# Peptides against a protein of PDB entry 8BZL, part 290

Target 1, 228 residues: chain A of PDB entry 8BZL
Amino acid sequence: SYDRAITVFSPDGHLFQVEYAQEAVKKGSTAVGVRGRDIVVLGVEKKSVAKLQDERTVRKICALDDNVCMAFAGLTADARIVINRARVECQSHRLTVEDPVTVEYITRYIASLKQRYTQSNGRRPFGISALIVGFDFDGTPRLYQTDPSGTYHAWKANAIGRGAKSVREFLEKNYTDEAIETDDLTIKLVIKALLEVVQSGGKNIELAVMRRDQSLKILNPEEIEKYV
Target 2, 242 residues: chain B of PDB entry 8BZL
Amino acid sequence: SRRYDSRTTIFSPEGRLYQVEYAMEAIGHAGTCLGILANDGVLLAAERRNIHKLLDEVFFSEKIYKLNEDMACSVAGITSDANVLTNELRLIAQRYLLQYQEPIPCEQLVTALCDIKQAYTQFGGKRPFGVSLLYIGWDKHYGFQLYQSDPSGNYGGWKATCIGNNSAAAVSMLKQDYKEGEMTLKSALALAIKVLNKTMDVSKLSAEKVEIATLTRENGKTVIRVLKQKEVEQLIKKHEEE

## One batch from the design tools (peptide; made by RFdiffusion4, then SolubleMPNN)

Design b1_p26_6_s3 (from b1_p26_6, 12 letters changed)
Fold by OpenDDE base, seed 4:
Structure b1_p26_6_s3 (fold): chain B 228 residues (1-228), chain C 242 residues (1-242), chain A 26 residues (1-26)
Amino acid sequence: as target 1 above (228 residues)
Amino acid sequence: as target 2 above (242 residues)
Amino acid sequence: WEEIERRIKEEMEEAVKKDEEALKKL
């Protein structure tokens, strides 16, 4: 059965293992990314932290570098591998090129990593999609998405994971130049987008904000509630 | 043609890693391991299934392993896999200590092993480890810590958790009885006995069937202690009197 | 860009190789 093979083409030209990895992503918690004018915002659905679980260990948004952040949907363990590789690359780039990576550069690195795992014999695809946001050295805000296939595209706004369809539909309707005119409006847009799929309001949202020339800020629940 | 090893963990059509799930199923049949975080310490309690009558004093924990001076773990699952992983944990911890001249932070050790576990779910010719671990530790960054990891390479920090047989029931009981912010090591020990008594498939809880280790701080040093059988007997007796 | 892509390609191949080697040692 081609569906239980290595990542090989089916007779119909499908890479089933990649498609199945995409199904793993669809089971993941919803993540949203929005590029504003001078801000990038990531939001993630917090699955109800199991009672007695330490919330510190349940992070869905991570820094790759001072100027780049990533949210993901899918297999957390797979994501950790990608994150670690990306962090090493960001540091290596700073040492070798003496400049931070561009968001596109690190996205391409991650995408290439994923792609190799779709083509290498004896490997399965990464079961993750990622939203990668940040600022280029020139201060330009960027948002990229990657999937298990190793494709990547630049976006103004996008969503991944379980609620991605509903969130994307919301963003398609509500992402306007007016809606992102200010940092606060951009944050509100992300929160509103997540609330389309998150039942229990701001308490179940993880939100990260990166402004131009500023470090990543993770908003606390109280800060999030101010935007609701 | 390089023979594709049939042992490669692949995605199902539904995006599931069945080999990981099957490994987790195997763990569900293993002896119960419980971890509880307290304000003044952290503990592991594990079911002991292999009672060799001919062993005089069980000097060594069957399921609780010291990793370094600041960390211990308990294992549920395949013993051979457990031995490999516990040895790897020790090696990672030692390498870190040699490199940085300080103990490895607890979460970093857990993460390092979890990356190995993950790799065994992604690379060809490998199967997932049929092991879940509970980790207890202390470091200067977060103090007392309890972690759980599974065959997928996922991990999380916990106030209290359980792996192995009847783990779901144990977790439910822990959720009911665990008092956040008020848990002393003494109370945690009592809670561990309470939970094990209800979740172990034994007619009577005995000290021979339970291993308990505590991790505390004394005079600025971490102390990992496996409770003596007599101490466990006293805990069981106290629980029976309540 | 081609040189950067080549370097990325090589580094990633090496990283993958290192992972495989690490797994073989376990």
Scores: peptide ipSAE 0.023, ipTM 0.592, DockQ to the pose 0.022; fails the geometry check
Fold by OpenDDE base, seed 5:
Structure b1_p26_6_s3 (fold): chain B 228 residues (1-228), chain C 242 residues (1-242), chain A 26 residues (1-26)
Amino acid sequence: as target 1 above (228 residues)
Amino acid sequence: as target 2 above (242 residues)
Amino acid sequence: WEEIERRIKEEMEEAVKKDEEALKKL
């Protein structure tokens, strides 16, 4: 069957391995990204850290550089490979161009990497979607989303993973200029969006905030509870 | 060329990597391995299934491997795959030491192997390793550490965990009895015996069927030792008296 | 990662070559 081959076109024009990789993403923990005025916020559904698991090893949000961070849904091991490659590229860019990457540049790099794994014989697609947020050098906040196919688009707000449909529907209704007027309101919007799919309050949310000219800040549970 | 394409780990229509899941199933039939983190050390306890009297005692352990002076691991799954991965761990650790003149941080060694595991799920013509590992170690960054990795290349840090046969039941027991912040190595050893006694498919736990290694710090040095059979017998006896 | 990829590719090519040689002997 064509679906058991490496990433090849079906007779009806489908890339089954890419579609199936997208199904792997849909099984992942929900991630949400929102672009505010002078803030970008990433939120991820914490799977209840298994009793006795070290929380430091369960991170769904990571920095790619000082000005860029990423959340993902899907295969954690696949994500680690993409993150490492992206970090190397960010450092290489700083050395060669003497400026940090734009959020679009690093998104395009990640997208190109994913795309190559959809065309290369003897490789499967990456089973991840990513939300990439950060600030360009001019201080413009950016949000991009990538999928297993290597497509990418800029967003005001988006969600990926298991609860993505419900979270997107919430964001479509509630993302207004008023809802992102302040940093605190933008954070509240992300938390409210995640609470559509997360049953037990602020304890099951990982939240990261990047403000203009500031490093990535991961909020502690107590800080998250203040916004609930 | 096309025949190797059929051996590629591919996604199912449901987004599952069946070859990884089947590798995990193979691990579920392997002997039980436990890891427990304590305040003053970390331990591995493993079921020994192949009790060959003719096995030369020179083998440090059947299932517990010293990686370097600061780390050890235990393996559940295919022995040949375990040997390959254990050798790679040693090579990675040695290369790092030569390059940086410092021992490799525990999590970095775990990650390096997990990237190899992931690669065997990403590239065509390769199968996943049928192996899960528990890692124990000490470094200057995080002190005593316990990690678990699976065939997918996922890993996590743990206070206590189990791999292999009856791992779910063992993890449930560990969750019940593990007291955060109060766990001494002595208490961890007692807990390991308690859990193994209930999770091993044996009528009676015997010292010949259990391998235990401890990692401690003495005079600013890491000490990794496998418990002698007599020490394990004493732990079992103490458990039977309680 | 590139080194891992290269190593895997080389191992695959060697395996293919061995299988092709084995098939030619049949």
Scores: peptide ipSAE 0.021, ipTM 0.598, DockQ to the pose 0.037
Fold by OpenDDE base, seed 3:
Structure b1_p26_6_s3 (fold): chain B 228 residues (1-228), chain C 242 residues (1-242), chain A 26 residues (1-26)
Amino acid sequence: as target 1 above (228 residues)
Amino acid sequence: as target 2 above (242 residues)
Amino acid sequence: WEEIERRIKEEMEEAVKKDEEALKKL
């Protein structure tokens, strides 16, 4: 009998498959999110793109909608499934409600999707955590995190993946109102945070910026170097 | 460790998907497949292991499959799984063409199959496909393209890559000899022969053991051609003379 | 092979549909 992937409670009440999915996330590339005053910034550790790999196919930061983007840590194939469903929901919401999703709404959608994969017999949890950032229609910047369990919380700043502990410790010390007073300072904060775990400077960082009423901008390496 | 080997693809305590890793290990023992992107085309080169004289020559290739007019793929791994996936690719491409009246973009076809592969790693009662694929194609968005996908449903675009037996060594050689921006299809063919000669577990590279397909653009149309055995022989001979 | 392909497609589509329906109830 192929034991269906069963996320079951242990005798001590643990969902081991969820915990093990969290270990898969910890093996993922580091991602950082910071909410500024009028900006949200995502940064991701560029894995050493194998020589001859096309960088465009290694997108760790993706748009879910015009007002929402996501970075992830963990299983890339699992992430693609979540991203695709989230994009469909964003479009569906625009058609049915005539407004873009709130960042909280789409986060809750993703979280609920993940949670169902922890309860459904014959499914394993998603091996992914996500940082979801964007702007609500009122112009409020938001940052949310989701994990394999389907839990989600709002954050000022957070990190996921391999270097997340060190990055979080940096952010806990350095995230102040003064440090996010301007867009440029907020970007610098994300870069500095990633540099705690990323070697060789700005070349190994992917950075995405979303400002109020602006589209997602992925910074090129030259633009990143200006902040280093 | 053993408890996770026999079950539906589940996470280990360390966050590993052993069934996916074991599928990838099985692919490591399969025949070598190589892909190289050039400025004027893209190629696949594959090791042919089953040289049965009774194989009907009508088969386009044992390891290289035409998917549509603009794309082909090569497979490393379980033949039965490969047949299922290559047929699925053809169906996806055909449905897209019928729906949109244009050929499916290369990356979109790759992604669609990768979502299927991923599903077989996530849903109970399924095992991962024991197949990696190389895809070559042309579309109006990115021109000539080369992709690789694995049993996990991960994929990536490449200038040159290898799957199957001795793939790590092949990739290392490609990294050394591939000249970015200067690669012609002719130079890519020569590089393919060079790499296969070193990575195939054969004393001498023979044309009967190598399948090569090229994808080019002629008069605004994609041309997918499997090289004739004589053409492959000439490439091997040229390499031996250098 | 056609049966296997059909089954793969149907299983995936059903899985997606069930997930979409369950999310609409939230």
Scores: peptide ipSAE 0.017, ipTM 0.585, DockQ to the pose 0.020

Design b1_p26_6_s3 (from b1_p26_6, 12 letters changed)
Fold by OpenDDE base, seed 2:
Structure b1_p26_6_s3 (fold): chain B 228 residues (1-228), chain C 242 residues (1-242), chain A 26 residues (1-26)
Amino acid sequence: as target 1 above (228 residues)
Amino acid sequence: as target 2 above (242 residues)
Amino acid sequence: WEEIERRIKEEMEEAVKKDEEALKKL
């Protein structure tokens, strides 16, 4: 059956393995990204971590470099591979070009990696979508999204994973220049967007903020509750 | 040695490359792209399907890509495959420029990519690219040019052509209305709007759903411009008045 | 063609090597 064959077209022109990888993403925890004026914010649905699991072990938001962060939806093991390769590329770029990567550059790298896994026999697609945020060297905030196919686009705001449709509908209605006028308003927008699909409580949201010329800050539950 | 079970694209008993044909089928579901050659320029017109309010405006064109100062392309098919191929085109063009200190001739750039496409149909461990391209360009050898390439690595020069959804119907319309030797860029733009209006099966063509790029020569330089939304609106309005 | 084949092969080998190196770190 064509559906079992990796990296082949169906008779109707579909890449079923890519589509099935997208279904794996839809089963993932919801992630949201918003670009503000001088801030980028990532939020992720926390699955109820078993009381005995170290909360540090299930990070859905990670730094790729000092100026770039990534959230993902889908297969955690696949995400680990992509994150590690992206980190190596960021470091390599700093060594060779003497400047940090642009958010577009590292997004394109990740996208190209994903695309190659959709075209080479013996490899399945990555079962992940990613939101990649950060600042370019000129201080411009950026948000990109990638999918299992290797497609990528720049966004003002976007969502991926299980609740992505509802969250996107919320963002389409509520993302305005006024809603992102301040850092605090931008953070509030992300929290409100996630609360469309996550039960109320700072305990169920992982939130990360990156400001211009600042490192990634992961907010604690108490800090998140101040914005609710 | 991990035997990459290099399932090469293989011939059917009938001598058909089904994976190439199925890649072409994928392109048939993509948004419509038109190319029209005129005496004083070339144009690409493409359907915008992914209009999302939250998209960043920095993406000036979804389907039309500038390759170098003398060439642009439009893409129908799998977007990720398109991004890989358009990047490769830019790299080929840049390498040529660096090596020869002149722009790559249009057909040579098209051929170089077509060789890559063909290789992905012949060598093991790869699938065909699910992408067709229209190329517009100018060079000193042939002047204004329009090319089409498909997943097989085949290409051809055209006066007018279409790829993507309803391409057969669009090509039929172009054959009826294209006047050889008399086509101005202005007339080509009007023809593009006329064909898109019928091909996109939309009750009203809107400027937000159409991308148009023109390639012209001004003062001995190639000028590639994407039409502003207002300019596209004027073209649509003019078509509605006719 | 030989050059394209070589390039494709090299890209595949590099990709495999990177995957193997990533697996060794795991």
Scores: peptide ipSAE 0.018, ipTM 0.481, DockQ to the pose 0.026; fails the geometry check

Design b1_p26_6_s4 (from b1_p26_6, 17 letters changed)
Fold by OpenDDE base, seed 3:
Structure b1_p26_6_s4 (fold): chain B 228 residues (1-228), chain C 242 residues (1-242), chain A 26 residues (1-26)
Amino acid sequence: as target 1 above (228 residues)
Amino acid sequence: as target 2 above (242 residues)
Amino acid sequence: WEEIKERIKKEIEEDVLKDLLEELLK
């Protein structure tokens, strides 16, 4: 059966392994990204950290560089590979080009990496989608999404993972210029969006904020509760 | 590259990696390994299944491996796979030491191996390693640490955890009895014995069937010690008296 | 994060991660 083969075309033109990798993403914890005016915000559903698990090792939002961060949905181990490769590329770019990567550049790099794993014999696709946010050197906030196929697009707001449909529906209704007029409003929008699918309030949300000319800040639970 | 390598881990229609899940199932039948983090140390406790009286080589331990001066691991799963991975861990740690003239941070070593494990789930011609590992260590960044990794290449830090046979029950017991912030190495040892006594499919826990290693700091140095059989006997005896 | 960046820079120079992965995947 073509559905149990390596990444090959079916007779009807489907890449089943890519589609199945997308199903793996849908089983992942929900992540949301929102681009504000001068802020980018990532929120992730905290999987119930087992009582005895160290929260430090359960980070779902990762810095790729000083100006770029990523959230993902899907296979954590796959994500780690992508993150590491992206980080290497970011640093390489700084060394060779003497400027930080643009968010689009690093997104394209990640997308190309993913695409290669859909085409190479003896490799399966990455079971991850990613939300990549950050600032270009000109101070423009950016949000991109990638999927297992290696496609990428720019977004104002988007969501990935289990609750992505509900979160996207919420964002489609509530993402307005007024809703992102301030940094605080943008943060509130992300929290509200996640609360559509996350039970038990702000304690189960990981939130990261990057403001213009500032480093990535991961909000603590107390800071998140101020926005609830 | 073989187009239809039967060893290639692929996604199911539901987005599952069955070869990884099957590897994890195999680990569920392996001997129990426990890890417990204390304020003053960290320990591994592992079930010994193969007590061969005729084993010539006094191995430091059957299931607990010293990786470097600051780290040890315990394995659950396929022994041959475990040997390969533990050797790789040692090589990675040694390369790092030679390159940077300092010990590899604990999490970095764990991550390096996890990337290898992940690769064996993604690239053709490879099967997942049928091994889960518990790592104990000390470094200057986070102090005493306990990690768990699985065949997928996922890992996590833990205060206490279990892999292998009856791991779910063991974890449940650990959650009930583990007192965060109040755990001493002594209490951790007692807890390990308590949990093993209940989770091992033995009528009576004996010292010959349990390996315990502790990792402590003495005079600014990491000390990894495998408990002597007599010490384990005393721990078991103490548990039976309570 | 600074430690990670420094590590990555060194890894780029030595290509250790790639070499390791390539060796394991052969």
Scores: peptide ipSAE 0.028, ipTM 0.581, DockQ to the pose 0.020
Fold by OpenDDE base, seed 4:
Structure b1_p26_6_s4 (fold): chain B 228 residues (1-228), chain C 242 residues (1-242), chain A 26 residues (1-26)
Amino acid sequence: as target 1 above (228 residues)
Amino acid sequence: as target 2 above (242 residues)
Amino acid sequence: WEEIKERIKKEIEEDVLKDLLEELLK
């Protein structure tokens, strides 16, 4: 009965539901993350907001805590669940441990959540990948990626979603110590990376910046255009 | 035989949740519901399909539900599912009010329900709700608001939108005629009638087939009002004269 | 964001989120 075993191994050892969830991610809007020296930057492809849609409700970058933010690719509703759980955990950690979470900690939490949804008989995998960025308490910038399987890794730069391959190829070529030497250069790198897959320039990019000891800042379109 | 268990929403090989899409298809056959945001209010207009002769002039809104003092919704889709979700909305709103001693912000109520909808797309033994909702509301944070949610648990804020039968055509008309920044509730009502007249599969638009609710602010209080049949008739008449 | 944090703190204190999640799983 599929009711009891949603995610099962194929004869070839594949978890098809996880693979199919990854296909859902590939259909998602492109997101990119870059770790600079003292900055982390997230950029997301804005889908053309419908003419009558409120742009406020179309956000793909969200804060998990004061020191952590996340972008995702895939199912928005699934992402909201993960975000909510992560936010709760971040606050719980502050209350119980009296320190903010490390970026690795919250990433691991999210990853474990995702993994459980790949193993439970009554659950399907989350159809999302996430880029999680922020600063540890010691001021170290971090970037992590998670996928539907619940795996996670630390990155210098990465991309997820439909344009991820092209963006990653760009980042592999252009991510150098010189390219991230300053905050502005790091921001430019993210924008340039997204422009590989986004046709309409800065108007179709959502960009968030977190600097050391600063809160998440979402750049407006005018601010983004200054970097193009 | 890939027996997709009809009771479990799973990903297709292409990464699609077909049960959610099928639920959305069911909504496409439901009566049309419109929402329009104005500067001085917000409205819902819904097609009423069940006309019972014995319904007294007190139009029980078949498709428009008051959620609390500051919010109402309209539903397109399975009636039983709608009843469950609208009751849940009311419960969420009341629990919030009790806990925080203030009305729940509109978007928070919408998201709370959307999380429930999402859960029914992810957990085994559950099917998606075959319901889309339009929400109208007012709160101190964003003023008048219009939201749309679907069976996936996705939602968005809108200036004007439509769900149900001929929703795509209605949205197209709304895009053409909606005047951003200049929309009054009066003009929104006229627009609603215009769009419904064109999108409803009826030979002639009649007041008995349309439910309209408005949400306004009067003396610092939210007022949710279902238009009387006579008021709707006047709106239709005015449209026919133009 | 501050409102969100305050809400979450209250929800944790009241264990409301846990109950909500349990209800969602029923």
Scores: peptide ipSAE 0.032, ipTM 0.590, DockQ to the pose 0.018
Fold by OpenDDE base, seed 2:
Structure b1_p26_6_s4 (fold): chain B 228 residues (1-228), chain C 242 residues (1-242), chain A 26 residues (1-26)
Amino acid sequence: as target 1 above (228 residues)
Amino acid sequence: as target 2 above (242 residues)
Amino acid sequence: WEEIKERIKKEIEEDVLKDLLEELLK
């Protein structure tokens, strides 16, 4: 019965709806984020889009602002709500503070939003984890991760979704200062990490890169194959 | 019993708030946090559980938060709830500073947050926060202070206390070894290491698993310092030699 | 993306206007 109550503690101190939301994330497509020296890279597993589906409609990597982008794992519909709110906040911040958001700021905003949905009656937790990457105004690259509970942390590299465990294990072994010394090496690291769980190479990977003072660039399959 | 568990703000026939008790149960599974008041300072010592190699080094402290220039806190329980509450503490402290042009008294900040926590136990549509906090601070009214608050919104001042995993055992040890009136910050640090070594179910205490912050007064200013890993290692080594 | 930004900006402006109108109607 406690698992049906959205905002209720179990007798043993668990928030089951948050834990179940984490299970929804684990069923999601794998996403990877890596912070390089002057680059941030996001990679996502492409689910076999039905041949007739417009690939543009299933974007798992999206811009929140010119200096911030996000990948997610879990419920796509839930992600849409979070993305929209985050975008509004980014623009609001630009209008009110006259500066773009820091990556930490927008991450905290998203985290706070998620947390509120774990504590309010009539609302279930968001069934998404997110990797948020970008550049602060001082040119510092950042990577953050959020989960359904509303926790957030800064990372050098991380993964979420179905293959996250294997990808994280790979990153723990292979993330070194040498491995991220150049932009190309950083991109290669992300691709290699995703290939631990994704079959059939570059065709099943969505990859986005953001460089200092540059907008989000989504790599085409041909560009990805150059790194594999 | 199940009907009372489903609604956050209902008393049981026995007069118990089960959701508050269950929130406290969640805290019991969290990492250990200690607070010790000394004559010349206050300290927080917290277990660091999330040691991931890929964490960004910018993450200064997992469990210890600076609230303002005169106060810090440590948290045991649900991390997301902790983040919300620590942010609120900072906002309350900042608003007070702006309004009165002086720092908020320590107990007043604690009370303000406790009122919020209490409200989440009384008003419908909200669950209790699954968080306990230890507060350390200095103000001109009471000097060095240590407080503890729980999900019910209850709080108290302490000379030494513990929250989180094995807190009862830790409090028992603190009661045995704490010497009133004779506690220096140096002795408090040693006591913190001693208690953590026994309460953390680890064969050897490592500096990587412990965060320590001290609050002192220097030249009429409060200094909040997080100990470096090397300093914590020295404290652990000294304890092992005794 | 620029169209999205402009749309968001417009929505924010409309919300501000609504708040102002609500204050004026008090």
Scores: peptide ipSAE 0.019, ipTM 0.465, DockQ to the pose 0.014

Design b1_p26_6_s4 (from b1_p26_6, 17 letters changed)
Fold by OpenDDE base, seed 1:
Structure b1_p26_6_s4 (fold): chain B 228 residues (1-228), chain C 242 residues (1-242), chain A 26 residues (1-26)
Amino acid sequence: as target 1 above (228 residues)
Amino acid sequence: as target 2 above (242 residues)
Amino acid sequence: WEEIKERIKKEIEEDVLKDLLEELLK
């Protein structure tokens, strides 16, 4: 069976392992990214944490560098590998180039890593999509999305995971210049978008914001409720 | 026969490289790209698929990539594979420029990438790249040039060619309508629209679904320009009036 | 395009530095 082999072409020209990895992403928790004027916002659906599980151990939004953050949908174990490699590259870039990475640069690095895992023997594709946000050195906010194939694009707003279709439809209707005119409006847009697929309001949302020349801030549940 | 289909790129008993053939099959389902060489320039025209309103249009083009000041390419096939190969092309071209203090000749850049493609068909543990490329360029040796490469690492120079969906039909049309020695860039643009209108599986050709880039020489410099949507609309309108 | 050129230049320089480091460690 072609679909059980390492990533090879089928007779019809398909890479089934890549397609199946994309299906794994669709089973993941929903993540949303929005680029505002001077802000980038990531929101993620919180899975019901078992009562005995430490909530601190399940971070779905992570920093890659001081100026770059990432959310993902899909296999958490795969995500850890990608995050670690990206962090090393960010630090290496600072050391060798004496400037932080651009958001495009680190996205391309991650995309290239994913692509290589679709072409190397004994390796399967990464079962993750990622939203990568941050600021370039010139202060320009950026949002990128990458998938298991290693494809990446820049976005104004996007969503990945289980509820991505519904969230994208919402964003297509509601993303306007007026809707992102202020930082607060941009945050509200992300929350409203997630509420299309997340039940029980702000308690089931993880939200992170990055403003120009500021560090990543994860909002607490009380701060999120102020926007709902 | 099926035992060879799912393994690394090896020869079948019939001497066929099935993984290369299957990679070519993948390209056959990709969006159409065509290239036309004219006396006063070269062009690439590509089908734009996946128009999303939320895309950030900061990109130069979706399917056409500038490689250096004198060369551009279009891709048909797996986008992620294309990104890796186009990045490699840029690096090769830049390294050459730094080493020799002159731009890399067009054919030499194409050959360098084709060697990489070929290696991925010969060495174990790798699959072929699922990408064909069209290259347009200018150099002092041969002037305006158009090349095509495929997953096997083979390449050739062309006056006009097509890759991707319905490429065979497009090539047939190009053979019929291409006038050797009389092709102007203006006539080439008209021919590109004509061929795309017939080969794209769309009811009506729209400027939103077509990307066109031209490579010309102005005042002793190469100019690579992506046509604006309004310019493409005018070309489509002119075609509909004929 | 100028940004791309600058990026490529930096990538090449980085690769050279990595190669030099590998040679020094050898």
Scores: peptide ipSAE 0.009, ipTM 0.474, DockQ to the pose 0.017

